# Ledger of designs, part 55: peptides against a protein of PDB entry 4X86

Target 1, 56 residues: chain A of PDB entry 4X86
Amino acid sequence: EGPQLLLSEAVSRAAKAAGARPLTSPESLSRDLEAPEVQESYRQQLRSDIQKRLQE

## One batch from the design tools (peptide; made by RFdiffusion4, then SolubleMPNN)

Design b2_p23_2_s3 (from b2_p23_2, 11 letters changed)
Fold by OpenDDE base, seed 3:
Structure b2_p23_2_s3 (fold): chain B 56 residues (1-56), chain A 23 residues (1-23)
Amino acid sequence: as target 1 above (56 residues)
Amino acid sequence: METTEAVANAIVEQYLAQGLLER
């Protein structure tokens, strides 16, 4: 997906696609995924993914 | 190499293993 996606959103979509749901609140589940350093790593991976696609 | 989709899927599996998610 696009670089604007949050990791928490990506995980939420992946969970839904896998038929998985939180046993606790979604907020608790996403807390660690919304940490700035984690989101930055995800953003870098997104850029890498885009670059790979452009080079194919 | 690993993609963002693969990362998200791996996290889902990790959370399933930890009991934070269920199927």
Scores: peptide ipSAE 0.542, ipTM 0.883, DockQ to the pose 0.637
Fold by OpenDDE base, seed 4:
Structure b2_p23_2_s3 (fold): chain B 56 residues (1-56), chain A 23 residues (1-23)
Amino acid sequence: as target 1 above (56 residues)
Amino acid sequence: METTEAVANAIVEQYLAQGLLER
């Protein structure tokens, strides 16, 4: 985990951990999550999470 | 605080609810 982690990858990992699998292709499912604006929002939150953890 | 892990988990739950993922 780090600032370079993709939201699509995070969701993929979370899905696997939950025992869930796509009914469509993984590529189709990930496409929306790989949109630049979505990834940027995720990156911002990830940075915020790291900063908050460092402050605690 | 909400974490990125929580966000990812929420998306998984959303996709399960929408039938895009299955267990």
Scores: peptide ipSAE 0.542, ipTM 0.883, DockQ to the pose 0.667
Fold by OpenDDE base, seed 1:
Structure b2_p23_2_s3 (fold): chain B 56 residues (1-56), chain A 23 residues (1-23)
Amino acid sequence: as target 1 above (56 residues)
Amino acid sequence: METTEAVANAIVEQYLAQGLLER
């Protein structure tokens, strides 16, 4: 895991952890999550999370 | 405090509620 992790991938991992499966194609499900502006916001949050963990 | 994991989990719950995911 790191700043390169896509939001769509994070959601996929979270779904798997919750035992959830898509009712539509993964590509269709992740379309909105792969938008550049959405990914950038997620990347910023991810970077912040990592920095906080490094301070622990 | 919001975390990326919390964001991802919230989206999963939203998708479940919308019927885009199922358990």
Scores: peptide ipSAE 0.546, ipTM 0.884, DockQ to the pose 0.612
Fold by OpenDDE base, seed 2:
Structure b2_p23_2_s3 (fold): chain B 56 residues (1-56), chain A 23 residues (1-23)
Amino acid sequence: as target 1 above (56 residues)
Amino acid sequence: METTEAVANAIVEQYLAQGLLER
């Protein structure tokens, strides 16, 4: 996963991998996951993940 | 250490529990 992924996109992909689908639209599912503070936290985690993987 | 994948999976499980997602 690249550093440009949004949390909403990550959750969408994880849901699909788990065989889960939204009862509403994917856009509705993503709404709560696009808040700036949520995305910032995810960005930091993503950067941490990348750094960790580079050290493997 | 928690990964982004783990975070995303946890949210999926939460949404399943809340009925926002279904299998």
Scores: peptide ipSAE 0.539, ipTM 0.882, DockQ to the pose 0.627

Design b2_p23_2_s4 (from b2_p23_2, 10 letters changed)
Fold by OpenDDE base, seed 3:
Order: structure tokens, then C-alpha cells, then sequence
Structure b2_p23_2_s4 (fold): chain B 56 residues (1-56), chain A 23 residues (1-23)
């Protein structure tokens, strides 16, 4: 396990690994991922996962 | 970090299915 990545960075890496590209632009994808609701969901999932691991 | 990578992979999968990403 390593340090946490920004979601946009992680998605970019995952997309490249999958051979996938946005129809518009990487910048447009990043903007979408930076939406408050997306970021909050990400933070909640991250926190929840960490808490679960700490309880194990 | 495994969780971040997992979440990212899930998003990529979803966006591919929705046509927001293409191979």
C-alpha cells in the first residue's frame, strides 16, 4: 500500500491501462471528476475503506 | 493505494459502459 492518489490521477492511469480515452479531452474528464458530489463520494469510500481495515 | 486504484478502475468501467470513454 502506498500514499493516496488524486482521483483524477488514478482514473487517468486506470484509463490508460485499459486502453481507454475520453471522447472529448482528458481535461474535460478531469473537470467531471472534480465535481463536488464525485469528490465527496470518493472521500467517503476512501474513509470507509480505511475504517474497515483499521477494525480488522 | 489499493482502494484508490479499485475505485478508479470501477469508474473507468462505468464510463466505458456509458460511452464517456472509448478504447
Amino acid sequence: as target 1 above (56 residues)
Amino acid sequence: METTERIAREIVKEYLEQGLLER
Scores: peptide ipSAE 0.632, ipTM 0.911, DockQ to the pose 0.812
Fold by OpenDDE base, seed 4:
Structure b2_p23_2_s4 (fold): chain B 56 residues (1-56), chain A 23 residues (1-23)
Amino acid sequence: as target 1 above (56 residues)
Amino acid sequence: METTERIAREIVKEYLEQGLLER
């Protein structure tokens, strides 16, 4: 699975854990998370975290 | 990965504040 699928799944689970739900629909939320700026930020955060972990 | 879960939690928090998610 690609980052967008993993992130979407993680957000869905996190939302449920927080007792939260999309104002519109789960599909709309997924589309929002697929935005290029969101995905790029996600990839950068993953890379940064991995690098940090490797240096610890 | 824990990082993905952390990022997801941060997104949920932000979206709640923005009214994109509701409780």
Scores: peptide ipSAE 0.636, ipTM 0.911, DockQ to the pose 0.691
Fold by OpenDDE base, seed 2:
Structure b2_p23_2_s4 (fold): chain B 56 residues (1-56), chain A 23 residues (1-23)
Amino acid sequence: as target 1 above (56 residues)
Amino acid sequence: METTERIAREIVKEYLEQGLLER
């Protein structure tokens, strides 16, 4: 696959692919996704998936 | 990365449901 994406970039790409757009702005959406709790959840999910794949 | 893309798709779905994104 290609290079790893920041969550905000991935969401932006996924939204475009789904034909969706933020009610406010892409920048506002990115800012929301940069919230500590969101970033921590993202990190944990990445780690969990990597660990799961390694033990398979 | 598959996980990143999956997470992103789930967020988009949720935000659409919550009215934070629109089509």
Scores: peptide ipSAE 0.634, ipTM 0.912, DockQ to the pose 0.800
Fold by OpenDDE base, seed 5:
Structure b2_p23_2_s4 (fold): chain B 56 residues (1-56), chain A 23 residues (1-23)
Amino acid sequence: as target 1 above (56 residues)
Amino acid sequence: METTERIAREIVKEYLEQGLLER
C-alpha cells in the first residue's frame, strides 16, 4: 500500500460523505487521481504538512 | 491522516465544480 491507494480511498470516502459520485466510473476517477502531477502534488502536501508539524 | 482527509475534501469540491463528480 502507498500514497496512491490512500488518496484514492480518501477521495472515495469524501465523495460518499458529500453525496457525490463519478460522472463516468470509479475506475476513471482512480486513473485521474493516479496522474503523476496529482500524485506529486499530494506527496508534496503531505511532506509540507509533516515538516510544518515538526517545526511547531 | 488528517491532512489526507483535508486534501480529499478539497479534491471532491474541485471535481464537483469541474463536472467530474455529480450529486
Scores: peptide ipSAE 0.635, ipTM 0.911, DockQ to the pose 0.709

Design b2_p23_3_s1 (from b2_p23_3, 13 letters changed)
Fold by OpenDDE base, seed 1:
Structure b2_p23_3_s1 (fold): chain B 56 residues (1-56), chain A 23 residues (1-23)
Amino acid sequence: as target 1 above (56 residues)
Amino acid sequence: LAEISERRAREVLEAYKAAGLFR
């Protein structure tokens, strides 16, 4: 439960906006970013950020 | 939510730059 935003998608957007490029292939990066533990960490951080925003 | 996710993604990106995963 909670936000179901893909970290890989978010990082891709951020990288494009910043003109940043991965050292490895985009495919290799996606594979790493799609790891369940990495995605779960991102979800928890996002949830925390939402809570902070609601408290403003 | 999009704005919040974008902020978090930028932070992750900066960390990856520092780790040498992004240029």
Scores: peptide ipSAE 0.356, ipTM 0.808, DockQ to the pose 0.576
Fold by OpenDDE base, seed 3:
Structure b2_p23_3_s1 (fold): chain B 56 residues (1-56), chain A 23 residues (1-23)
Amino acid sequence: as target 1 above (56 residues)
Amino acid sequence: LAEISERRAREVLEAYKAAGLFR
């Protein structure tokens, strides 16, 4: 239930837009950001953000 | 939704910068 957006993809897009680079490697970063617990946290935060927007 | 996701991603990115994971 809820949004099914990938944090790894979103952060990668944001990093490219900002010219930011991971201090490790893109591959290592992807592995970290694709961890289930990290993705779930992102989903919850995103859901909360959507809820806040709807309340405005 | 795209705007919200992008904002959240930017916030995460800034947090990672602060933590020394991004430059």
Scores: peptide ipSAE 0.350, ipTM 0.805, DockQ to the pose 0.585
Fold by OpenDDE base, seed 5:
Structure b2_p23_3_s1 (fold): chain B 56 residues (1-56), chain A 23 residues (1-23)
Amino acid sequence: as target 1 above (56 residues)
Amino acid sequence: LAEISERRAREVLEAYKAAGLFR
């Protein structure tokens, strides 16, 4: 349950908007960001952020 | 949702920049 958004995709968008570039490569970065434990942490943090916004 | 997700992503990006993973 909850949003199934990819951290790798979100970070890619943020990096492009900010003009930031990874030291290695987009592919290597995406591989790291797509790790299950990293993705799950992002999902949980995102849910928390949504809840906080609703409470404000 | 997009705005909230992007805010979280920007925070992650800044942390990675601070860690020297982004330039």
Scores: peptide ipSAE 0.356, ipTM 0.809, DockQ to the pose 0.605
Fold by OpenDDE base, seed 2:
Structure b2_p23_3_s1 (fold): chain B 56 residues (1-56), chain A 23 residues (1-23)
Amino acid sequence: as target 1 above (56 residues)
Amino acid sequence: LAEISERRAREVLEAYKAAGLFR
């Protein structure tokens, strides 16, 4: 239950929009951002952000 | 949701830039 967004995808989109390039390969970055603990942290932060927005 | 997720992603990106992982 909850948002099913991938941090790896979001960061990729943000980087492309900003013209930012990883110093590693995009594939290496994706692997790092797809780590379970990283994704879980993102999910929790996202849920918190949503709650804050709803309470405005 | 897209706006919220993108904001978080931008914050992460800026942190990574500060850490020298992005240019």
Scores: peptide ipSAE 0.345, ipTM 0.805, DockQ to the pose 0.600

Design b2_p23_3_s2 (from b2_p23_3, 12 letters changed)
Fold by OpenDDE base, seed 4:
Structure b2_p23_3_s2 (fold): chain B 56 residues (1-56), chain A 23 residues (1-23)
Amino acid sequence: as target 1 above (56 residues)
Amino acid sequence: LSEISESRAREVLARYKEAGLFR
């Protein structure tokens, strides 16, 4: 339950918008960001952010 | 939700830049 957004997708879009480039490759970066523990941490942070926004 | 995810992603990106993962 909760938000099911991909960190890898979000960071990729943010990087493109900012003109930022990974030192390795987009593919290698995506694999690192798709690690279960990393994705779970992102999900928890998003949930917290949503709650904060609702309280504003 | 998209705006919230984008904001979080920008924060993560900033940290990654400082860590030397992005240029």
Scores: peptide ipSAE 0.451, ipTM 0.845, DockQ to the pose 0.587
Fold by OpenDDE base, seed 1:
Structure b2_p23_3_s2 (fold): chain B 56 residues (1-56), chain A 23 residues (1-23)
Amino acid sequence: as target 1 above (56 residues)
Amino acid sequence: LSEISESRAREVLARYKEAGLFR
């Protein structure tokens, strides 16, 4: 239920757009960002952001 | 939803840069 967008994908896109590079490696970063607790936090933040947008 | 995710991702990226995870 709710947004299922991957944080790893979103951050990857944002980094590419900004010309930012991870200090480790894309693979290591992806591994960390794909952790369930990290993804869940992102999902809940997105839900909150959606709610805020709907109230604007 | 894409706009929302992009906004959040930019914020996350900024925090990661501050934390020294990104350059």
Scores: peptide ipSAE 0.448, ipTM 0.843, DockQ to the pose 0.585
Fold by OpenDDE base, seed 2:
Structure b2_p23_3_s2 (fold): chain B 56 residues (1-56), chain A 23 residues (1-23)
Amino acid sequence: as target 1 above (56 residues)
Amino acid sequence: LSEISESRAREVLARYKEAGLFR
């Protein structure tokens, strides 16, 4: 339950918008960001961010 | 939700730049 957004997708979009380029290939970066533990941490952080925003 | 996710993504990107993973 909760938001199911992909960190890899979010970072990819942010990087493109900022003109930032990874030192490795985008594919390698995406693979690293798709690690289950990384994605879970991102999900938890998003939940926390949402809660903070709602409390403002 | 998109705004919040984008904010988080920008923060992550900034950290990655500082860590030398992005240029």
Scores: peptide ipSAE 0.449, ipTM 0.844, DockQ to the pose 0.586
Fold by OpenDDE base, seed 5:
Structure b2_p23_3_s2 (fold): chain B 56 residues (1-56), chain A 23 residues (1-23)
Amino acid sequence: as target 1 above (56 residues)
Amino acid sequence: LSEISESRAREVLARYKEAGLFR
């Protein structure tokens, strides 16, 4: 239930747009961002953000 | 959703920079 967006993909796009580079590797970073608990936290944060936007 | 997700991603990226994960 709720939005199912990938944090790894979103951060990758944001980093590219900002010219930011991971100090390790894109692959290692992606693996970290794809961890289930990290993805779930991101999903919850997005839900919260949506709720806040609706309240404005 | 796209704009909201991008805003959240930028915030995450900023935190990662401060943590020394990004240059």
Scores: peptide ipSAE 0.451, ipTM 0.844, DockQ to the pose 0.599

Design b2_p23_3_s3 (from b2_p23_3, 14 letters changed)
Fold by OpenDDE base, seed 3:
Structure b2_p23_3_s3 (fold): chain B 56 residues (1-56), chain A 23 residues (1-23)
Amino acid sequence: as target 1 above (56 residues)
Amino acid sequence: LSSISESYAEAVLKEYIAAGLFR
């Protein structure tokens, strides 16, 4: 379980911090990044990175 | 967790910038 983290939200925050804007729209970008396969890959990567840090 | 999330998001963003999807 744990808190639900969306890659779309994380990328949006990163883009805002960098002053970068998508060529299409924030909504279109979010829709693409919220695809199930993208979200699952993100979740797996986060889990893997956490496990690596715990094992160090 | 926040740091890990931010690092991954930054990597994705850089990839999209390199691909010309951001301005």
Scores: peptide ipSAE 0.432, ipTM 0.858, DockQ to the pose 0.629
Fold by OpenDDE base, seed 4:
Structure b2_p23_3_s3 (fold): chain B 56 residues (1-56), chain A 23 residues (1-23)
Amino acid sequence: as target 1 above (56 residues)
Amino acid sequence: LSSISESYAEAVLKEYIAAGLFR
């Protein structure tokens, strides 16, 4: 439901913008961030943040 | 929505940097 957002992609973009590189590998980091529980936490946090912003 | 996503991603990144997972 709603737009499909991936934390792995967002963090990757942020890292590139900051010039930061993972010590392991981009692929290893992506696998960690694409874990179902991590993705669900990300989705929940975004929804919560949106609600907070709307209330302000 | 994009800005919120970016802000959260940056926060996660900064935490990872602080934890020494990035160079």
Scores: peptide ipSAE 0.433, ipTM 0.858, DockQ to the pose 0.622
Fold by OpenDDE base, seed 5:
Structure b2_p23_3_s3 (fold): chain B 56 residues (1-56), chain A 23 residues (1-23)
Amino acid sequence: as target 1 above (56 residues)
Amino acid sequence: LSSISESYAEAVLKEYIAAGLFR
């Protein structure tokens, strides 16, 4: 049982903090960011970034 | 881990803003 991080939620929070609003809708953006290939890329990037920091 | 995810999210947001997907 590992932590489940969603890119869609992270981007949503970042957008809110920056005062940025999606051109279409938050729901449409979430659908795009929750695509399996996008989520997998996100997972791989996080893992890679963690590994890089461990090597520093 | 949270910090890393936030940094990645900000980078993605930056690219989307540059692409004109945000206002």
Scores: peptide ipSAE 0.431, ipTM 0.858, DockQ to the pose 0.637
Fold by OpenDDE base, seed 2:
Structure b2_p23_3_s3 (fold): chain B 56 residues (1-56), chain A 23 residues (1-23)
Amino acid sequence: as target 1 above (56 residues)
Amino acid sequence: LSSISESYAEAVLKEYIAAGLFR
């Protein structure tokens, strides 16, 4: 349980903030970043980073 | 969580920019 965090959404926001545009399309980028293996890696990295922050 | 998410997203974005996937 908890808030749902999508890497596709995060990267989209980061790109907009940086003024960067995908070479293909935002939709294509989102589709790639929403792949199950990518989302799982993202989830694991967030969990790891949270643990590291808590240990600081 | 938002800051951690954003940091990771920025890292991914930088790699994509370096790979020429963004303009």
Scores: peptide ipSAE 0.434, ipTM 0.859, DockQ to the pose 0.637

Design b2_p23_3_s4 (from b2_p23_3, 14 letters changed)
Fold by OpenDDE base, seed 2:
Structure b2_p23_3_s4 (fold): chain B 56 residues (1-56), chain A 23 residues (1-23)
Amino acid sequence: as target 1 above (56 residues)
Amino acid sequence: LAEISESYARRLLEEYKERGLFR
């Protein structure tokens, strides 16, 4: 619960929960996640997922 | 919203595993 997470925070939480471990440095991962196209995709998917839940 | 964010993150995680960024 709570407000929208930063993508990096969401990924960190998901990875921890799944027992997944990064094979790249935190800095490299953050750089990848901060890419404009990745951030836009995240925004759009959250919007879509919220809309789906509202329609259920 | 955290659950929704993490749901997306789980999907992204699978993609990153395929790319070799996560194990």
Scores: peptide ipSAE 0.620, ipTM 0.901, DockQ to the pose 0.720
Fold by OpenDDE base, seed 4:
Structure b2_p23_3_s4 (fold): chain B 56 residues (1-56), chain A 23 residues (1-23)
Amino acid sequence: as target 1 above (56 residues)
Amino acid sequence: LAEISESYARRLLEEYKERGLFR
């Protein structure tokens, strides 16, 4: 399971694993990821996914 | 939790590719 990651850390790991490369600056990407609506969506989705795992 | 976080990030990454933020 492991600890919960910051969204920026999760995106970095996912990008490296998929061979994806950013086409925007790190600062612009960080601003996007730190937007309140993006952070709230991340929180809600994690809760949903955890609940699904617990029900397996 | 790390695996769950990264799974979400993979889905978000695909959305960002469509927006031209990632290749």
Scores: peptide ipSAE 0.619, ipTM 0.901, DockQ to the pose 0.719
Fold by OpenDDE base, seed 1:
Structure b2_p23_3_s4 (fold): chain B 56 residues (1-56), chain A 23 residues (1-23)
Amino acid sequence: as target 1 above (56 residues)
Amino acid sequence: LAEISESYARRLLEEYKERGLFR
């Protein structure tokens, strides 16, 4: 495990666990996941969730 | 952190399914 997963790795794990299959090319998916706004949303969510856990 | 990351990814996956990126 280690620190936070790359979003691409997290999505890969989630898809495998859910039995979800991609309907787009790996390149297209990577392009989407690596978009600045997507990465920023991921960062913000992790930050928020970590803060909440620390407050518990 | 893996749990948090994967929780987010599960939510994102549902969004991508709705957009037709996953089935």
Scores: peptide ipSAE 0.620, ipTM 0.901, DockQ to the pose 0.751
Fold by OpenDDE base, seed 3:
Structure b2_p23_3_s4 (fold): chain B 56 residues (1-56), chain A 23 residues (1-23)
Amino acid sequence: as target 1 above (56 residues)
Amino acid sequence: LAEISESYARRLLEEYKERGLFR
């Protein structure tokens, strides 16, 4: 459904925009974001959000 | 699509802040 940002890139942009700073190590954060359940949740939510927008 | 991705990321970021992963 088109090119999407990597979740890590999206989080980085969101954090920068919000002025949020990580309190955990980059390795720990990357491991968390790259977890298969987190990645699948991201994919599903993007798909759902797109479909919802199309229906509105 | 970037907007949608970042919208999701903002929601996730709030969760991470609650968990103490971000300040």
Scores: peptide ipSAE 0.618, ipTM 0.900, DockQ to the pose 0.644

Design b2_p23_4_s1 (from b2_p23_4, 10 letters changed)
Fold by OpenDDE base, seed 1:
Order: sequence, then C-alpha cells, then structure tokens
Structure b2_p23_4_s1 (fold): chain B 56 residues (1-56), chain A 23 residues (1-23)
Amino acid sequence: as target 1 above (56 residues)
Amino acid sequence: SLSDEVGRAIVEALLAAGRLELE
C-alpha cells in the first residue's frame, strides 16, 4: 500500500467509526484524496504526530 | 493508532467542508 491507499483507508475507517458518509459520491471523494497535496498533508501530519508522541 | 487519529482529523475537516455528513 502506498500513501494514497493508506490515506483512503484511514479516512474510510475513521468515517465509518464516526458514522459519516460522503455527501458526494464515494468515487468523487476518493478522487479528492488522490490529490498529491492532500496525500502530502497526510504524510506530514503522521510525521508530526509521531514526533509529538516521541516527545511525550 | 496514529493513522486513526489523523483519519479522525480529516473526517472532521471533511464534515466541516460539507464533503461528509453524519448519518
């Protein structure tokens, strides 16, 4: 799994846990999550969160 | 997990943006 699939998987799992569903089509949402800038933001957030945890 | 935490944050953002809705 690449970062794109990891992001989609994380969002899907979190959405289900929250009882949230797309207002647009799932395909449209998936397309948005494939955007490089979104994928990069996800990667950076993970890295930041890891660093924060290491500092605890 | 970290991925779940990030996922939750993204879900909140998507809810705020009107891309997701709560059932």
Scores: peptide ipSAE 0.534, ipTM 0.901, DockQ to the pose 0.659; fails the geometry check
Fold by OpenDDE base, seed 4:
Structure b2_p23_4_s1 (fold): chain B 56 residues (1-56), chain A 23 residues (1-23)
Amino acid sequence: as target 1 above (56 residues)
Amino acid sequence: SLSDEVGRAIVEALLAAGRLELE
């Protein structure tokens, strides 16, 4: 798996839990989530959050 | 879980950006 799969899965689960849906289309949202900068940001957030948890 | 927490943050950002809407 790559960051795109992790991000898509995380967003899908969170969206369902919140009762949220794409305003445009699922395909459009998927395309947005596939952007390299978005995937990298997600990876960095995960790493940062892990580090924060370790510091607690 | 960590992924759920990050996922929620992303969803909130997407809602704010008008890419998602609440049902």
Scores: peptide ipSAE 0.533, ipTM 0.900, DockQ to the pose 0.652; fails the geometry check
Fold by OpenDDE base, seed 5:
Structure b2_p23_4_s1 (fold): chain B 56 residues (1-56), chain A 23 residues (1-23)
Amino acid sequence: as target 1 above (56 residues)
Amino acid sequence: SLSDEVGRAIVEALLAAGRLELE
């Protein structure tokens, strides 16, 4: 899976757990999450977090 | 998991940005 799918799945699970839902629509949220800069930020965050854990 | 932690952070940001709402 690419960053977009990983991001959407992570957000979906987290939103469900928090009892959160899109203010507008699921489709609008999906579009927001498809932004390349958002996907890249997610990838970088995961990478950074993994590296931090490996250094513990 | 790491993905869940990042997902939670994103959800919090989206709530703050008015993209999500709590049920």
Scores: peptide ipSAE 0.535, ipTM 0.901, DockQ to the pose 0.667
Fold by OpenDDE base, seed 3:
Structure b2_p23_4_s1 (fold): chain B 56 residues (1-56), chain A 23 residues (1-23)
Amino acid sequence: as target 1 above (56 residues)
Amino acid sequence: SLSDEVGRAIVEALLAAGRLELE
């Protein structure tokens, strides 16, 4: 699983759990989540959060 | 899981940004 898939999966699972759905089309939201800068930010956040947990 | 926690934060941000709505 690459960062793009991890992001989309994380958002999908969380949205489902919260009962949330896109105001735009699901395809439009997916395209936004596929943006390189968004994907990289997500990857960095996960990396940082994992490291924080390991240091606890 | 950690991914769920991050996902929840993103969902909250998307709700605030008007990209998602609650059913």
Scores: peptide ipSAE 0.532, ipTM 0.901, DockQ to the pose 0.680

Design b2_p23_4_s2 (from b2_p23_4, 11 letters changed)
Fold by OpenDDE base, seed 4:
Structure b2_p23_4_s2 (fold): chain B 56 residues (1-56), chain A 23 residues (1-23)
Amino acid sequence: as target 1 above (56 residues)
Amino acid sequence: SLSDEVGRQIVEALLAAGRLERE
């Protein structure tokens, strides 16, 4: 259950839209964003935001 | 979409943290 989109993918899309790029390498940033604890935090954030919007 | 909104906020945080730069 919950969001299926990876944080790394969401950030990649947003960075491209904003004209932003990593100072190190795309691969290094992706590895950091793909860490299980980071992905879980992202999933929880999305769920929380959805619930917040539904309550407005 | 919501994922894009969250992604945008993360991008802003990464810019502030010096992990991203504007082209």
Scores: peptide ipSAE 0.593, ipTM 0.913, DockQ to the pose 0.680
Fold by OpenDDE base, seed 3:
Structure b2_p23_4_s2 (fold): chain B 56 residues (1-56), chain A 23 residues (1-23)
Amino acid sequence: as target 1 above (56 residues)
Amino acid sequence: SLSDEVGRQIVEALLAAGRLERE
């Protein structure tokens, strides 16, 4: 149970696909996205989205 | 995948916030 990707990995993959890069540094952005509270919010959001899709 | 969709939405938000830029 839970996401297979960390938020930082999901964003990194999506940013690469979109041709987007951080204005500061990849390391700085990754550090922010790897914060435990941010990752937990991501996990909850994914879980919520899965539940919503199953109910549609 | 769902993670890719969520990732894309977050990227759009980060672009809007000026944290990311298009290459």
Scores: peptide ipSAE 0.590, ipTM 0.912, DockQ to the pose 0.690
Fold by OpenDDE base, seed 5:
Structure b2_p23_4_s2 (fold): chain B 56 residues (1-56), chain A 23 residues (1-23)
Amino acid sequence: as target 1 above (56 residues)
Amino acid sequence: SLSDEVGRQIVEALLAAGRLERE
């Protein structure tokens, strides 16, 4: 239904590409990014962005 | 990809917030 890639995974991949790492732990950051309200906001943003691109 | 673009933007925000650091 939503995006196949979780926000936590998208951020993890982007962080590695940028040569960035958490000051605490990857697990701690993942827990924050995997919160249901955060994932839902991510889903809504992606859906909105896709719709905007389709209208261009 | 779109997810990569969003991920990159979040990484920049987390760097600015001091949650992430550059290696």
Scores: peptide ipSAE 0.590, ipTM 0.912, DockQ to the pose 0.703
Fold by OpenDDE base, seed 2:
Structure b2_p23_4_s2 (fold): chain B 56 residues (1-56), chain A 23 residues (1-23)
Amino acid sequence: as target 1 above (56 residues)
Amino acid sequence: SLSDEVGRQIVEALLAAGRLERE
């Protein structure tokens, strides 16, 4: 029921699709996005988005 | 996918924040 991708992976994929790159490094950005509180927020957002789409 | 949509939103925020740049 949980997300299959980590936020860091989701952002990496989306950044590549958008032709965007980090100003620092991919590793630095990934480290920030792998913080537990950030991942939890991501999980909650995904859950919320799923619920919203089920209501449509 | 939903993960891609959320990822896209985060990318836009990171672009706005200057953490990402367009190639």
Scores: peptide ipSAE 0.593, ipTM 0.913, DockQ to the pose 0.686

